# Designs tried in a protein design run: peptides against a protein of PDB entry 3EFO. Part 38

Target 1, 262 residues: chain A of PDB entry 3EFO
Amino acid sequence: SQLADLYKSCETDALINFFAKSAFKAVLHQPLKVIREILVNQTAHMLACYRKNCASPSAASQLILPDSMKVLPVYMNCLLKNCVLLSRPEISTDERAYQRQLVMTMGVADSQLFFYPQLLPIHTLDVKSTMLPAAVRCSESRLSEEGIFLLANGLHMFLWLGVSSPPELIQGIFNVPSFAHINTDMTLLPEVGNPYSQQLRMIMGIIQQKRPYSMKLTIVKQREQPEMVFRQFLVEDKGLYGGSSYVDFLCCVHKEICQLLN

## One batch from the design tools (peptide; aimed at target 1 Q62)

Design b2_p14_4_s2 (made by RFdiffusion4, then SolubleMPNN; from b2_p14_4, 5 letters changed)
Fold by OpenDDE base, seed 3:
Structure b2_p14_4_s2 (fold): chain B 262 residues (1-262), chain A 14 residues (1-14)
Amino acid sequence: as target 1 above (262 residues)
Amino acid sequence: SLFEQAVAEIEAAL
């Protein structure tokens, strides 16, 4: 059907950009609770409509989304968890205003990265390969105490180090003998000059390409206080200042869909 | 992980 074709051709990144800008515009004249409800309802209706009108009868009990829309719920949850849509006293008005303005001027690619960061397992780097490592889901469950991960959202870049990160990699990146010796106050990686360091720097450069802002690097050690800030960018997890985990959000959306289809 | 399992189950049930 024409509707099915429309859904198949839909780009989630464009949709999230639209929803974000629409919601952030609405903040000026609508209560936050209303905006959140609208977004949830829109998500549920969209998915319900697809299920009803586009899904095969044999799969009527399951939501089968086109590849381009499979990530819509996770993006929507990220949007709902953005500080602009959260009425928390811990978030300053200036911060909300700043974030709002940023998103209002973002293109599709920028907003995609902003709402769902790229999380790369750099401990798996092949120094002989020019390819970027495959990104993992933005959740604590995907981190490893033995791993080193690079997270970027277009504004910030984090280098997360597990407590059991390989000493050889630590030395390769920081030129220090152990995890304990890493200085987390630095905002630039040292020029160590070995292949691994060079590869990491190249990757960071690639990530920085075509971004409107230079991302500040923050080095984060697992189990140290600054890790709390880093965890806020693990967008599939429960947020510190509100918002559901992706799992909880899916449950919520599922309930809404069922209600719409009953 | 439990998280991945939960996500998979929910996604399958949608």
Scores: peptide ipSAE 0.022, ipTM 0.547, DockQ to the pose 0.152
OpenDDE base, seeds 1, 2, 4, 5: peptide ipSAE 0.019, 0.019, 0.017, 0.021; ipTM 0.608, 0.562, 0.559, 0.524; seeds 2, 4 fail the geometry check

Design b2_p14_4_s3 (made by RFdiffusion4, then SolubleMPNN; from b2_p14_4, 5 letters changed)
Fold by OpenDDE base, seed 5:
Structure b2_p14_4_s3 (fold): chain B 262 residues (1-262), chain A 14 residues (1-14)
Amino acid sequence: as target 1 above (262 residues)
Amino acid sequence: SLFEQALEEIEAAL
């Protein structure tokens, strides 16, 4: 069917870019509550339409996502959790304005990365491989106290270190004997010169490649105060300012879909 | 994709 073909041709990244720009434009003349409702409704209606017209018969209680839109809810939740669409006094007007303008000028690739960061398990690096480690989902549940993770969203880069990070890796990256000795004020990794350090630097270079802005590196120790900022980029988790976790959002969308189909 | 691989986990949580 024509509708099925439409969904097959759907580019999720482009769609998110469109929704983001549309929403951020609407902020200037519509209440935030209305904008959020529209986004949720659009998501629900789109998925409901697919289920009704394209999906094979299935239980109404099941959420069926077309292949091309499997990640749409994830990104939509990230969009909804963006400070531009949140009415919180803790977020300055300037910050909202800044991020709004940033997204309004972003291409599809940039907005995709912006809304959903890359989170890489650096502690699993194979120094003999030229391949990047597989990214993990942006959630605290994917972190490990024994691990080291690199997070990047096109604007910021974080190197997160678990409290039990291997001393060997710490030595390899920072040339210090232990976690406690790591200086978090540094914005550049030292040139230690060992294979692990070189590999990490290479990875960072790859991530930085073709990004419009130079990402500042922030070193983050687990359980230290700056980790709070880092955790805001774990976009699948519950937001600090009232944004839902992805799971909660998906449940919400599912409920709306069921309501539409009943 | 990353999410396709992990979709089952999320769906199981619903």
Scores: peptide ipSAE 0.024, ipTM 0.661, DockQ to the pose 0.113
OpenDDE base, seeds 1, 2, 3, 4: peptide ipSAE 0.022, 0.021, 0.022, 0.021; ipTM 0.593, 0.632, 0.637, 0.611

Design b2_p14_4_s4 (made by RFdiffusion4, then SolubleMPNN; from b2_p14_4, 5 letters changed)
Fold by OpenDDE base, seed 1:
Structure b2_p14_4_s4 (fold): chain B 262 residues (1-262), chain A 14 residues (1-14)
Amino acid sequence: as target 1 above (262 residues)
Amino acid sequence: SLFQQAVEEIEAAL
């Protein structure tokens, strides 16, 4: 059907950009509660419509979403968890205003990265490869105490180190003998000059390329206080300020879809 | 992981 073709060709990144800008414009004239409800309802309606009009009768029990739409709920939850749409006294007016302004000027690619960061397992780097490692989902469940991960959202860059990170990698990146010797106050990696260090710097350069802002690097050690800031960018997990995990959000959307289809 | 499995199950049920 023509509708099925439309959904298959759907550009999720463009939709998220549209929803974000629309919602962030609406906050000036509508209550946050109403805006959040609209976004959830729109998500449910789109998915319900697809199920009703595009799913084959034989697969009616399965939500077979096009690949482009499979990530829509993920991004929508990230949008809903943004400080601009949260009504919390802990969030300053200045912070909300700042992020609102940023998103209102972002292009499609920028907003996609902003709402769902890239999380790369750096400890798996092949120094002989020019390809970036495959990104993992932004959740604590994908981290490893033995791993080193790079997170980037277009504005910030974090290098997260597990408590059991390999000493040889620590030496390769920081030129120090152990995890305890890493200085987290550094905003730049030292130029150690070995292949691993060079590869990491190249990856960071690629990530920075074509981004409108220079990303500040923050080095984060697992189980130290600054890790709490890093964890806020693990967008599929439960948020600090009452935002739902992706799993919880999916349950909510599923319930709404069922109500629409009944 | 358990988390990934849970997500996939919910996504499949939508």
Scores: peptide ipSAE 0.028, ipTM 0.580, DockQ to the pose 0.157
OpenDDE base, seeds 2, 3, 4, 5: peptide ipSAE 0.021, 0.022, 0.020, 0.019; ipTM 0.646, 0.560, 0.570, 0.607; seed 4 fails the geometry check

Design b2_p14_5 (made by RFdiffusion4)
Pose (drawn by RFdiffusion4):
Structure b2_p14_5 (pose): chain A 259 residues (1-239, 243-262), chain P 14 residues (1-14)
Amino acid sequence: SQLADLYKSCETDALINFFAKSAFKAVLHQPLKVIREILVNQTAHMLACYRKNCASPSAASQLILPDSMKVLPVYMNCLLKNCVLLSRPEISTDERAYQRQLVMTMGVADSQLFFYPQLLPIHTLDVKSTMLPAAVRCSESRLSEEGIFLLANGLHMFLWLGVSSPPELIQGIFNVPSFAHINTDMTLLPEVGNPYSQQLRMIMGIIQQKRPYSMKLTIVKQREQPEMVFRQFLVEDKGGSSYVDFLCCVHKEICQLLN
Amino acid sequence: SEEEEFLENVVYEP
């Protein structure tokens, strides 16, 4: 009968999986704007209830989120930015219908990765003694012109290359000497390489391991290339609203529930 | 700066 126990026991990934499927089913029944509104308001409602009932007294300038829901807003914003709940500019209806379908079948492990892609820094890789590098936030702010990154959501895998990308690596991987020497339209498996091209293929394998669909590799050269598509998977950035924007929005309506 | 300040106002409770 205590609300504190309800919240202390929640799982964001499980909640996100439900909201996603619930919203994606509703796409075939209600205006998308109506669906998005329900999602945002339910999110503000859950958090406002915690604030007025469980949270120890705190200043109004603060937004209180339970530990169980620490990353719930970030993921909810990812759902709202997703092309299924978004619109016309680019992204075919065939792409929306397809993604809407893929999510309807997903387990928790799949939906977690689908809505928050895994961004791995490759240029800072520890040679032959690896075990998959630490992940980095899904934002352009964590990309470096000197860096090479791996971005996966379970369906797509992007190998991102910065402009000042170390030629040493571009050689040990693409067997070519320089950055401008790579052609994106040749997105096939590169072998050779003794220390790195192997350590990279090692992590590309480990990533695919538990994943049902074999991912489509897409190489992205930084500055003005296909990168526009890649930017979509940096879900923390604006690309709908940014993570911070959405947080700023939820607090407004949480306050609107004046308590 | 404004965004960092706002984020500092996000409190987390057990």

Design b2_p14_5_s1 (made by RFdiffusion4, then SolubleMPNN; from b2_p14_5, 7 letters changed)
Fold by OpenDDE base, seed 2:
Structure b2_p14_5_s1 (fold): chain B 262 residues (1-262), chain A 14 residues (1-14)
Amino acid sequence: as target 1 above (262 residues)
Amino acid sequence: SAAEEFLSKVLIED
């Protein structure tokens, strides 16, 4: 059907960009609560329509997503959890304004990365490979105390180090003997010169490439205070200021879909 | 987990 074809051709990243800009424009004239509700409703309605008109017969308990929208919910949740759409006193007006302005100017690719960061397991790097490590889901559950992860969202870059990160990697990256010796105040990695260091720098360069803003590097040690900031970019987890986890959001959307269809 | 259980109910089509 024509409708089915529409869903097949849907580009989630473009939709998210549109929704983000629409929502961020709306904040000037509408209450945040209303905007959030609209976004959720739109998500539910789109998916309900798919279920009703396009999806294969399935149990009511099942959430059915078209492949083209398989990541729509997670991105939508990320949008909903953005500071611009949160009415929390902990978030300054200036910060909201800043991020709003940023997103309003972002292209599709930029907004995609902004809302859902790239999280790379650096500790798995093959120094002989020219390929970037496969990104993992942005959740604490994907981190490892033995791991080193690079997170980038187009604006910020974090190098997260587990408390049990391999000493050889620490030495390779920072030229220090242990986790404890890592200086988290640095915003640039030292040029150690070994293959691992060079490859990491190369990866960082690739990530930075063609991004409109230079990403500031923040070194984050697990269990230190700055990790709290880092965790806010683990967008599939529950947000600090009341944002839903991805799973919770999916559940919410599913319930709303069911309500629409029943 | 409850989360995993719910996710198992998600079907991706096409």
Scores: peptide ipSAE 0.268, ipTM 0.826, DockQ to the pose 0.850
OpenDDE base, seeds 1, 3, 4, 5: peptide ipSAE 0.025, 0.024, 0.022, 0.026; ipTM 0.682, 0.689, 0.669, 0.661

Design b2_p14_5_s2 (made by RFdiffusion4, then SolubleMPNN; from b2_p14_5, 6 letters changed)
Fold by OpenDDE base, seed 2:
Structure b2_p14_5_s2 (fold): chain B 262 residues (1-262), chain A 14 residues (1-14)
Amino acid sequence: as target 1 above (262 residues)
Amino acid sequence: SEEEEFLSKILIED
């Protein structure tokens, strides 16, 4: 059907860019609560329409997402959890204004990365490969105490180290013997010169390519205070300032879809 | 994961 074709042609990255900019414009003249409700409603209506008109018959208890929009909810949740759309005293007006302006000027590719960061398992790097490691979902559940992960959202870059990360990798990256010796005040990785270090630097370079801003690197040790900042970028988890997890958001959207279809 | 298991019960990607 024509409608089915429309959904097939939809690009989630373009939609999230549109919704983000629309919402951030609306912040100037509408209550945040209303804006959030509108975004949820829009998501639910779009998906309800698909289910009604395009989706294969399925149980009412199931949430059906078109292939072209299968990641729409997660991006929408990320948008909803952005500080610009949160009314919390812990978030300064300046920070909200800053991020608002940033997003308002972002292209589709930039906003996609901004709202849903890349989280790469660096500890799995193949030094012989020129490809980036496969990204994992931005959730604490995907981290491991034995792992090292690189997170990037186009503005910030974090290198997260598990408390049990391999000493050989630590040595390879930082030229120090152990986790405890890593200096988290550094904003640049040392040029150690081994294949692993070179590969990591290459990956970081690739990620930085074609981004409008130079991403500052932050080294994060698991269970240290700065990890709290890092965790804010694990966008599928519950937010510190009242944002829902992706799972909770899906449940919310699903409930609304069911209401629309009943 | 528990999350994946939960999602698999309710989420269908068409």
Scores: peptide ipSAE 0.030, ipTM 0.682, DockQ to the pose 0.506
OpenDDE base, seeds 1, 3, 4, 5: peptide ipSAE 0.016, 0.017, 0.025, 0.009; ipTM 0.493, 0.548, 0.685, 0.467; seed 4 fails the geometry check

Design b2_p14_5_s3 (made by RFdiffusion4, then SolubleMPNN; from b2_p14_5, 6 letters changed)
Fold by OpenDDE base, seed 5:
Structure b2_p14_5_s3 (fold): chain B 262 residues (1-262), chain A 14 residues (1-14)
Amino acid sequence: as target 1 above (262 residues)
Amino acid sequence: SEAEEFLSKVLIED
């Protein structure tokens, strides 16, 4: 059907870019609450339409996502959790204005990465491979105390170290004997010169490539105060300022879809 | 995880 073809051809990243710019334009003349409601409604309506007209037969209680939009809810939740769309006194007007201006000028690829960061398990690197490690979901549940993760959203880059990170990797990256010796004030990795260090630097370079802004590196130790900033980029988790986790948002969307279809 | 458990029960990707 024509509708089925439309959903098959839909690109979620382009859609999110459109919704983001539309919403961020609307904040100038519409209440934030209304804008958020519109975004949620649009999400629910699109998915309800698919469920009704395009989806394969399944239990009515199931949330069915077309393959082309399988990540629509998570991206939409990220958009909804952006400071520009949040009515929280803790968020300064300057910060809202700044992020609004940034997103309004972003292309599809830029906004995609901005709303949903890359989170790479660096501790799994194969120094003999030229392939980037597979990104994991941006959630604390995907982190491990034994792991080292690189997060990037096009504006910021974080290297997160678990409290039990392997000393050999710490030595390889920082040329220090242990987690405790890592200096988190540095914004550049030392040129240690071993294969692991070079591989990590290469990965960072690839991530930085073709990005409009230079991402300043922040070293983050687990359980230290700066980790709180890092955790704000774990966009699938519950937000600091009232934003829903991905699972909570899915539940919300599912309920709204059911209301539309029943 | 909680999310994975929820997704396994509710989410179908076509």
Scores: peptide ipSAE 0.107, ipTM 0.779, DockQ to the pose 0.525
OpenDDE base, seeds 1, 2, 3, 4: peptide ipSAE 0.056, 0.085, 0.060, 0.050; ipTM 0.716, 0.788, 0.707, 0.703

Design b2_p14_5_s4 (made by RFdiffusion4, then SolubleMPNN; from b2_p14_5, 6 letters changed)
Fold by OpenDDE base, seed 3:
Structure b2_p14_5_s4 (fold): chain B 262 residues (1-262), chain A 14 residues (1-14)
Amino acid sequence: as target 1 above (262 residues)
Amino acid sequence: SEAEEFLSKVLIEE
């Protein structure tokens, strides 16, 4: 059907860009609560329509997503959890205005990265390979105490270090003997000059490539206070300011779909 | 967990 074809051709990254800009424009004239409700409603309606008209018969207990929209919910949740749409006094007006303006000017690729960061397990790097490590889901569950991860969202770059990060990698990256010796106040990696360091720098360069803003590097040690800032970018987890986890959001969307169809 | 149970019921269709 024409509708089925429409869903198959859907570009989620373009949709999220559209929703983001629409929502952020609406902030000027509508209450945040209303905007959030609209976004959830739109998400549910789109998926309900799919369920009703396109999806194969299945149990009502199942949430069915077309492949083209398999990541729509996670991005939508990220949008809903953005500071611009949150009614929290902890968020300054200036910060809201700043992020709003940024997103309003972002292209599809930029907004995609902004809402869902790239999280790379750099501890798995093969220095002999030119391939970037595969990104992992932005959740604490994907981190490991033994791992080192690079996170980037187009505006910020974080190098997260597990408490049990391999000393050899720490030495390779920072030229210090242990985790405890890493200076988290640095915003630039030292030029150690070994293959691993070079590879990491190359990866960082690739990530920075074609981004409109220079991403400042923040070094984050696991279990230290600054890690809390880093965790805010683990967008699939529960938000610091009351946002839902991805799973919880899926449940919410599913319930709303059921309400629409039953 | 309830979350895991729910996730197991998510179906992606081509």
Scores: peptide ipSAE 0.336, ipTM 0.865, DockQ to the pose 0.908
OpenDDE base, seeds 1, 2, 4, 5: peptide ipSAE 0.133, 0.021, 0.296, 0.149; ipTM 0.802, 0.650, 0.827, 0.789

Design b2_p14_6 (made by RFdiffusion4)
Pose (drawn by RFdiffusion4):
Structure b2_p14_6 (pose): chain A 259 residues (1-239, 243-262), chain P 14 residues (1-14)
Amino acid sequence: SQLADLYKSCETDALINFFAKSAFKAVLHQPLKVIREILVNQTAHMLACYRKNCASPSAASQLILPDSMKVLPVYMNCLLKNCVLLSRPEISTDERAYQRQLVMTMGVADSQLFFYPQLLPIHTLDVKSTMLPAAVRCSESRLSEEGIFLLANGLHMFLWLGVSSPPELIQGIFNVPSFAHINTDMTLLPEVGNPYSQQLRMIMGIIQQKRPYSMKLTIVKQREQPEMVFRQFLVEDKGGSSYVDFLCCVHKEICQLLN
Amino acid sequence: SLALPDIPSHVSIP
């Protein structure tokens, strides 16, 4: 009968999986604007209820989120930015209908990765003694012109290359000497390489391991290349609203529920 | 593993 127990026991990934499927089913029944509004308001409602009933007294300039829901807003914003609940500019209806379908079948492990892609820094990789590098936030702010990154959501796998990308690596991987020597349209498996091209292939394998679909590798050269598609998977950035924007929005309506 | 933002229980809104 206590609300504190309800919140202390929640799982964001499980909640995100439900909201996503619930919203994606509703796409075939209601205006998308109506669906997004229900999502945002339900999110503000859950947090406002916790604020007026469980949270110890705190200043109004603060937005209080339970531990169980620390990253719920970030994921909810990812759902709202997803092409299924978004619109016309680019992204075919065939792409939307397809992604809408893929999510309807997903388990928790799949939806977590689908809505928050995994961004791995590759240029800072520890040679032959590896075990998959620490992940980095899904934002351009964590990309370096000197860096090479791996981004995966379970369906796509992007190998991002910065402009001042170390030629030592571009050689040990693409067997070519320089950055401008790589052609994106040749997105096939590169072998050779003794320390790195192997350590990279090792993590590309470990990533695919638990994943049902074999991911489509897409190489991205930084500055003005296909990169436009890649930017979509940096879900923390604006690309809908940014993470911070959404957070700013939820607080407004949480306050509107004046308490 | 994923690098999620470190969101404290009390977020100060500017």

Design b2_p14_6_s1 (made by RFdiffusion4, then SolubleMPNN; from b2_p14_6, 4 letters changed)
Fold by OpenDDE base, seed 2:
Structure b2_p14_6_s1 (fold): chain B 262 residues (1-262), chain A 14 residues (1-14)
Amino acid sequence: as target 1 above (262 residues)
Amino acid sequence: SLALPDIPELIDIP
């Protein structure tokens, strides 16, 4: 059917870009609450239509996602959790305005990265390989106290270090003997010169080269105060300012779909 | 582009 074909050909990243720009434009003349409701409704309606017309029958307790739209909910949740769509006093008007303008000018690729950061487990780097590590889901559950992760969203870059990060990696990256010796005030990694350091720098360079904006590097130690800022980029987790976790959002969407269909 | 292949078509909602 034409409808089935539509879902198969759906470019979710482009759709998210469209929704983002539409929503961010609407901020100028509609209440945030209304905008958020519209976004949720649009998501639910799209998925409800699929369930009704395209999907095979399944249990009522199951949410059905088209293959092409599997990431739609997670990205929509990220969009909903963006500061532009949040009316929290903790978020300055200037910040909202700034991010709104940024997104309004972003292409599909940029907006995708912006809403859902790339989180790379760099502690798994194979210095003998030219392959980049596979990105992991942006959730605290994917972090490891023994791990080191690089997060980038096109505007910011974070290097997160677990409290039990391997000393050899710390030495390799920072040229210091231990986690405690890492200076989190630095915005540039030292040029240690070993293969691991070089590879990390290369990865960072590659990430930066693909983005229109220079990303400031922030070194983050687990359990230190700056980690709170980092955690805000773990977009699948519950937001600091009232945003839902991905799981909670799925439940919300599912509920709305059920209401639409039943 | 971020691919999330671990997201299934059918998600059990608690």
Scores: peptide ipSAE 0.383, ipTM 0.877, DockQ to the pose 0.626
OpenDDE base, seeds 1, 3, 4, 5: peptide ipSAE 0.381, 0.370, 0.362, 0.374; ipTM 0.879, 0.873, 0.875, 0.880; seed 5 fails the geometry check

Design b2_p14_6_s2 (made by RFdiffusion4, then SolubleMPNN; from b2_p14_6, 5 letters changed)
Fold by OpenDDE base, seed 2:
Structure b2_p14_6_s2 (fold): chain B 262 residues (1-262), chain A 14 residues (1-14)
Amino acid sequence: as target 1 above (262 residues)
Amino acid sequence: DLALPDIPELIDIP
C-alpha cells in the first residue's frame, strides 16, 4: 500500500528536524503547553495511523513502531525536553533564545546530534582498531562505575569517568595515577602520547569534524556536582525540569494511540 | 544513520 511505502521511506531524522524547527518557530506566538501537546499528538497520530493501516495485529499492551520510525518517540521526547519548550524559571530566557536560534539554523544531522547526543564507551577502545566504539543509549543505566564515556551533542563534549575507572586508562588519558588526581577544571586533554591517548584524541577529532561549532570539553567525575549537568544530556532519563523518561514517554504515546484507535 | 538499532518494533508497555 501507499501508506506502507510511505512509512518505509520515512526520513525520521528529517522529520525530527522539521518538528523541531516548527515548534521553535511556534514558541513566538503559541503557548508552550500547546506546542508540547501538538508534538505529542503528532507523534501519536503518526503511529496510530501505522497501527491501523500498516501494522500486523498485536496485543493492546504493545506499542508498534515502524522500522523507519522506531527512533521517533525517543527523539520527540528529547525535543519535548529541550529548554526551548520548557517554561521553567530555572532556565533563563537567554538560554532558550540561544538554543532556539541554534536549532533554527541546524541541518538534519546537526539537529539529531543536538537532541540525542553520542555516548561512546571510551573504556572499551581497542588501540589496534580503527573503528569507533558503538554509541550506547543516553541513559544512566548504560553507564558503568568502571567505565569512561565520551558524550557529545555538537555543542558540548563531556568525558565522564566512573569512580572505579581503570587506573591504567586514567594514566593513559590524563597522566595521573588515580581518579582522585584528575583535574576537572581542564578543558583540554593532555597530550600524553600513548596509543590510547592518541586514539581518544582522534575520536574526539572525528566527532568534532564537520560540526559547525567547536565543542567545549568538560571533564566529569561520577558523583561530583558537575555530574548533574552531564546527566541532563542523558536524554532517555527523567529530566530535571519535568521532562519524562523515554519509557514514560512511550507509555504516554501508547495511551494516546489507544485513545485514538479505540 | 540514526542510532538505537536495539529499539524493537513491538514494545511491551508496562
Scores: peptide ipSAE 0.345, ipTM 0.865, DockQ to the pose 0.606
OpenDDE base, seeds 1, 3, 4, 5: peptide ipSAE 0.330, 0.330, 0.333, 0.337; ipTM 0.856, 0.857, 0.861, 0.862

Design b2_p14_6_s3 (made by RFdiffusion4, then SolubleMPNN; from b2_p14_6 with H10L V11I S12E)
Fold by OpenDDE base, seed 2:
Structure b2_p14_6_s3 (fold): chain B 262 residues (1-262), chain A 14 residues (1-14)
Amino acid sequence: as target 1 above (262 residues)
Amino acid sequence: SLALPDIPSLIEIP
């Protein structure tokens, strides 16, 4: 059917970009609450339509996603959790205006990265391989105390270090003997010169080269205060300012779909 | 582009 074909050909990243720009434009003339409701409603309606017309029968307890739209809910949740669409007093008007302006000019790739950061397990790097590590889901559950992760969203870059990060990696990256010796005030990695350091720098360079904005590096130690800022970019987790986790959002969307269909 | 292949088409909602 034409509808089935539509879902198969859906470019979710472009759709998210459209929704983002549409929503951010609407901020100028509609209440935030209404905008958020519209976004959720649109998501639910799209998925409800799929369930009704395209999907194979499934249990009522299951949310059914088209293959092309598997990431729609997670990105929509990220969009909903963006400061531009939040009315929390902790978020300044200037910050909202700034991010709004940024997104309004972003292409599809930029907006995708902006809403859902790349989180790379740096501790898994194979210095003998040219392959980049696969990104992991942006959730605390995917972090490990023994791990080192690089997060980038096109505007910010974080290097997160677990409290039990391997000393050999710490030395390789920072040329210091232990986690405690890492200076988190630094915004540039030292040029240690070993293969691991070089590879990390290369990865960072590649990430930066693909983005229009220069990303300042922030070194983050687990359980230190700056980690709170970092955690805001773990977009699948519960938001600091009242945003839902990905799981909670799925439940919300599912509920609305059920309401539409039943 | 970020691919999340671990997201299934059928998600059990708790």
Scores: peptide ipSAE 0.429, ipTM 0.889, DockQ to the pose 0.617
OpenDDE base, seeds 1, 3, 4, 5: peptide ipSAE 0.414, 0.417, 0.407, 0.423; ipTM 0.889, 0.892, 0.890, 0.895

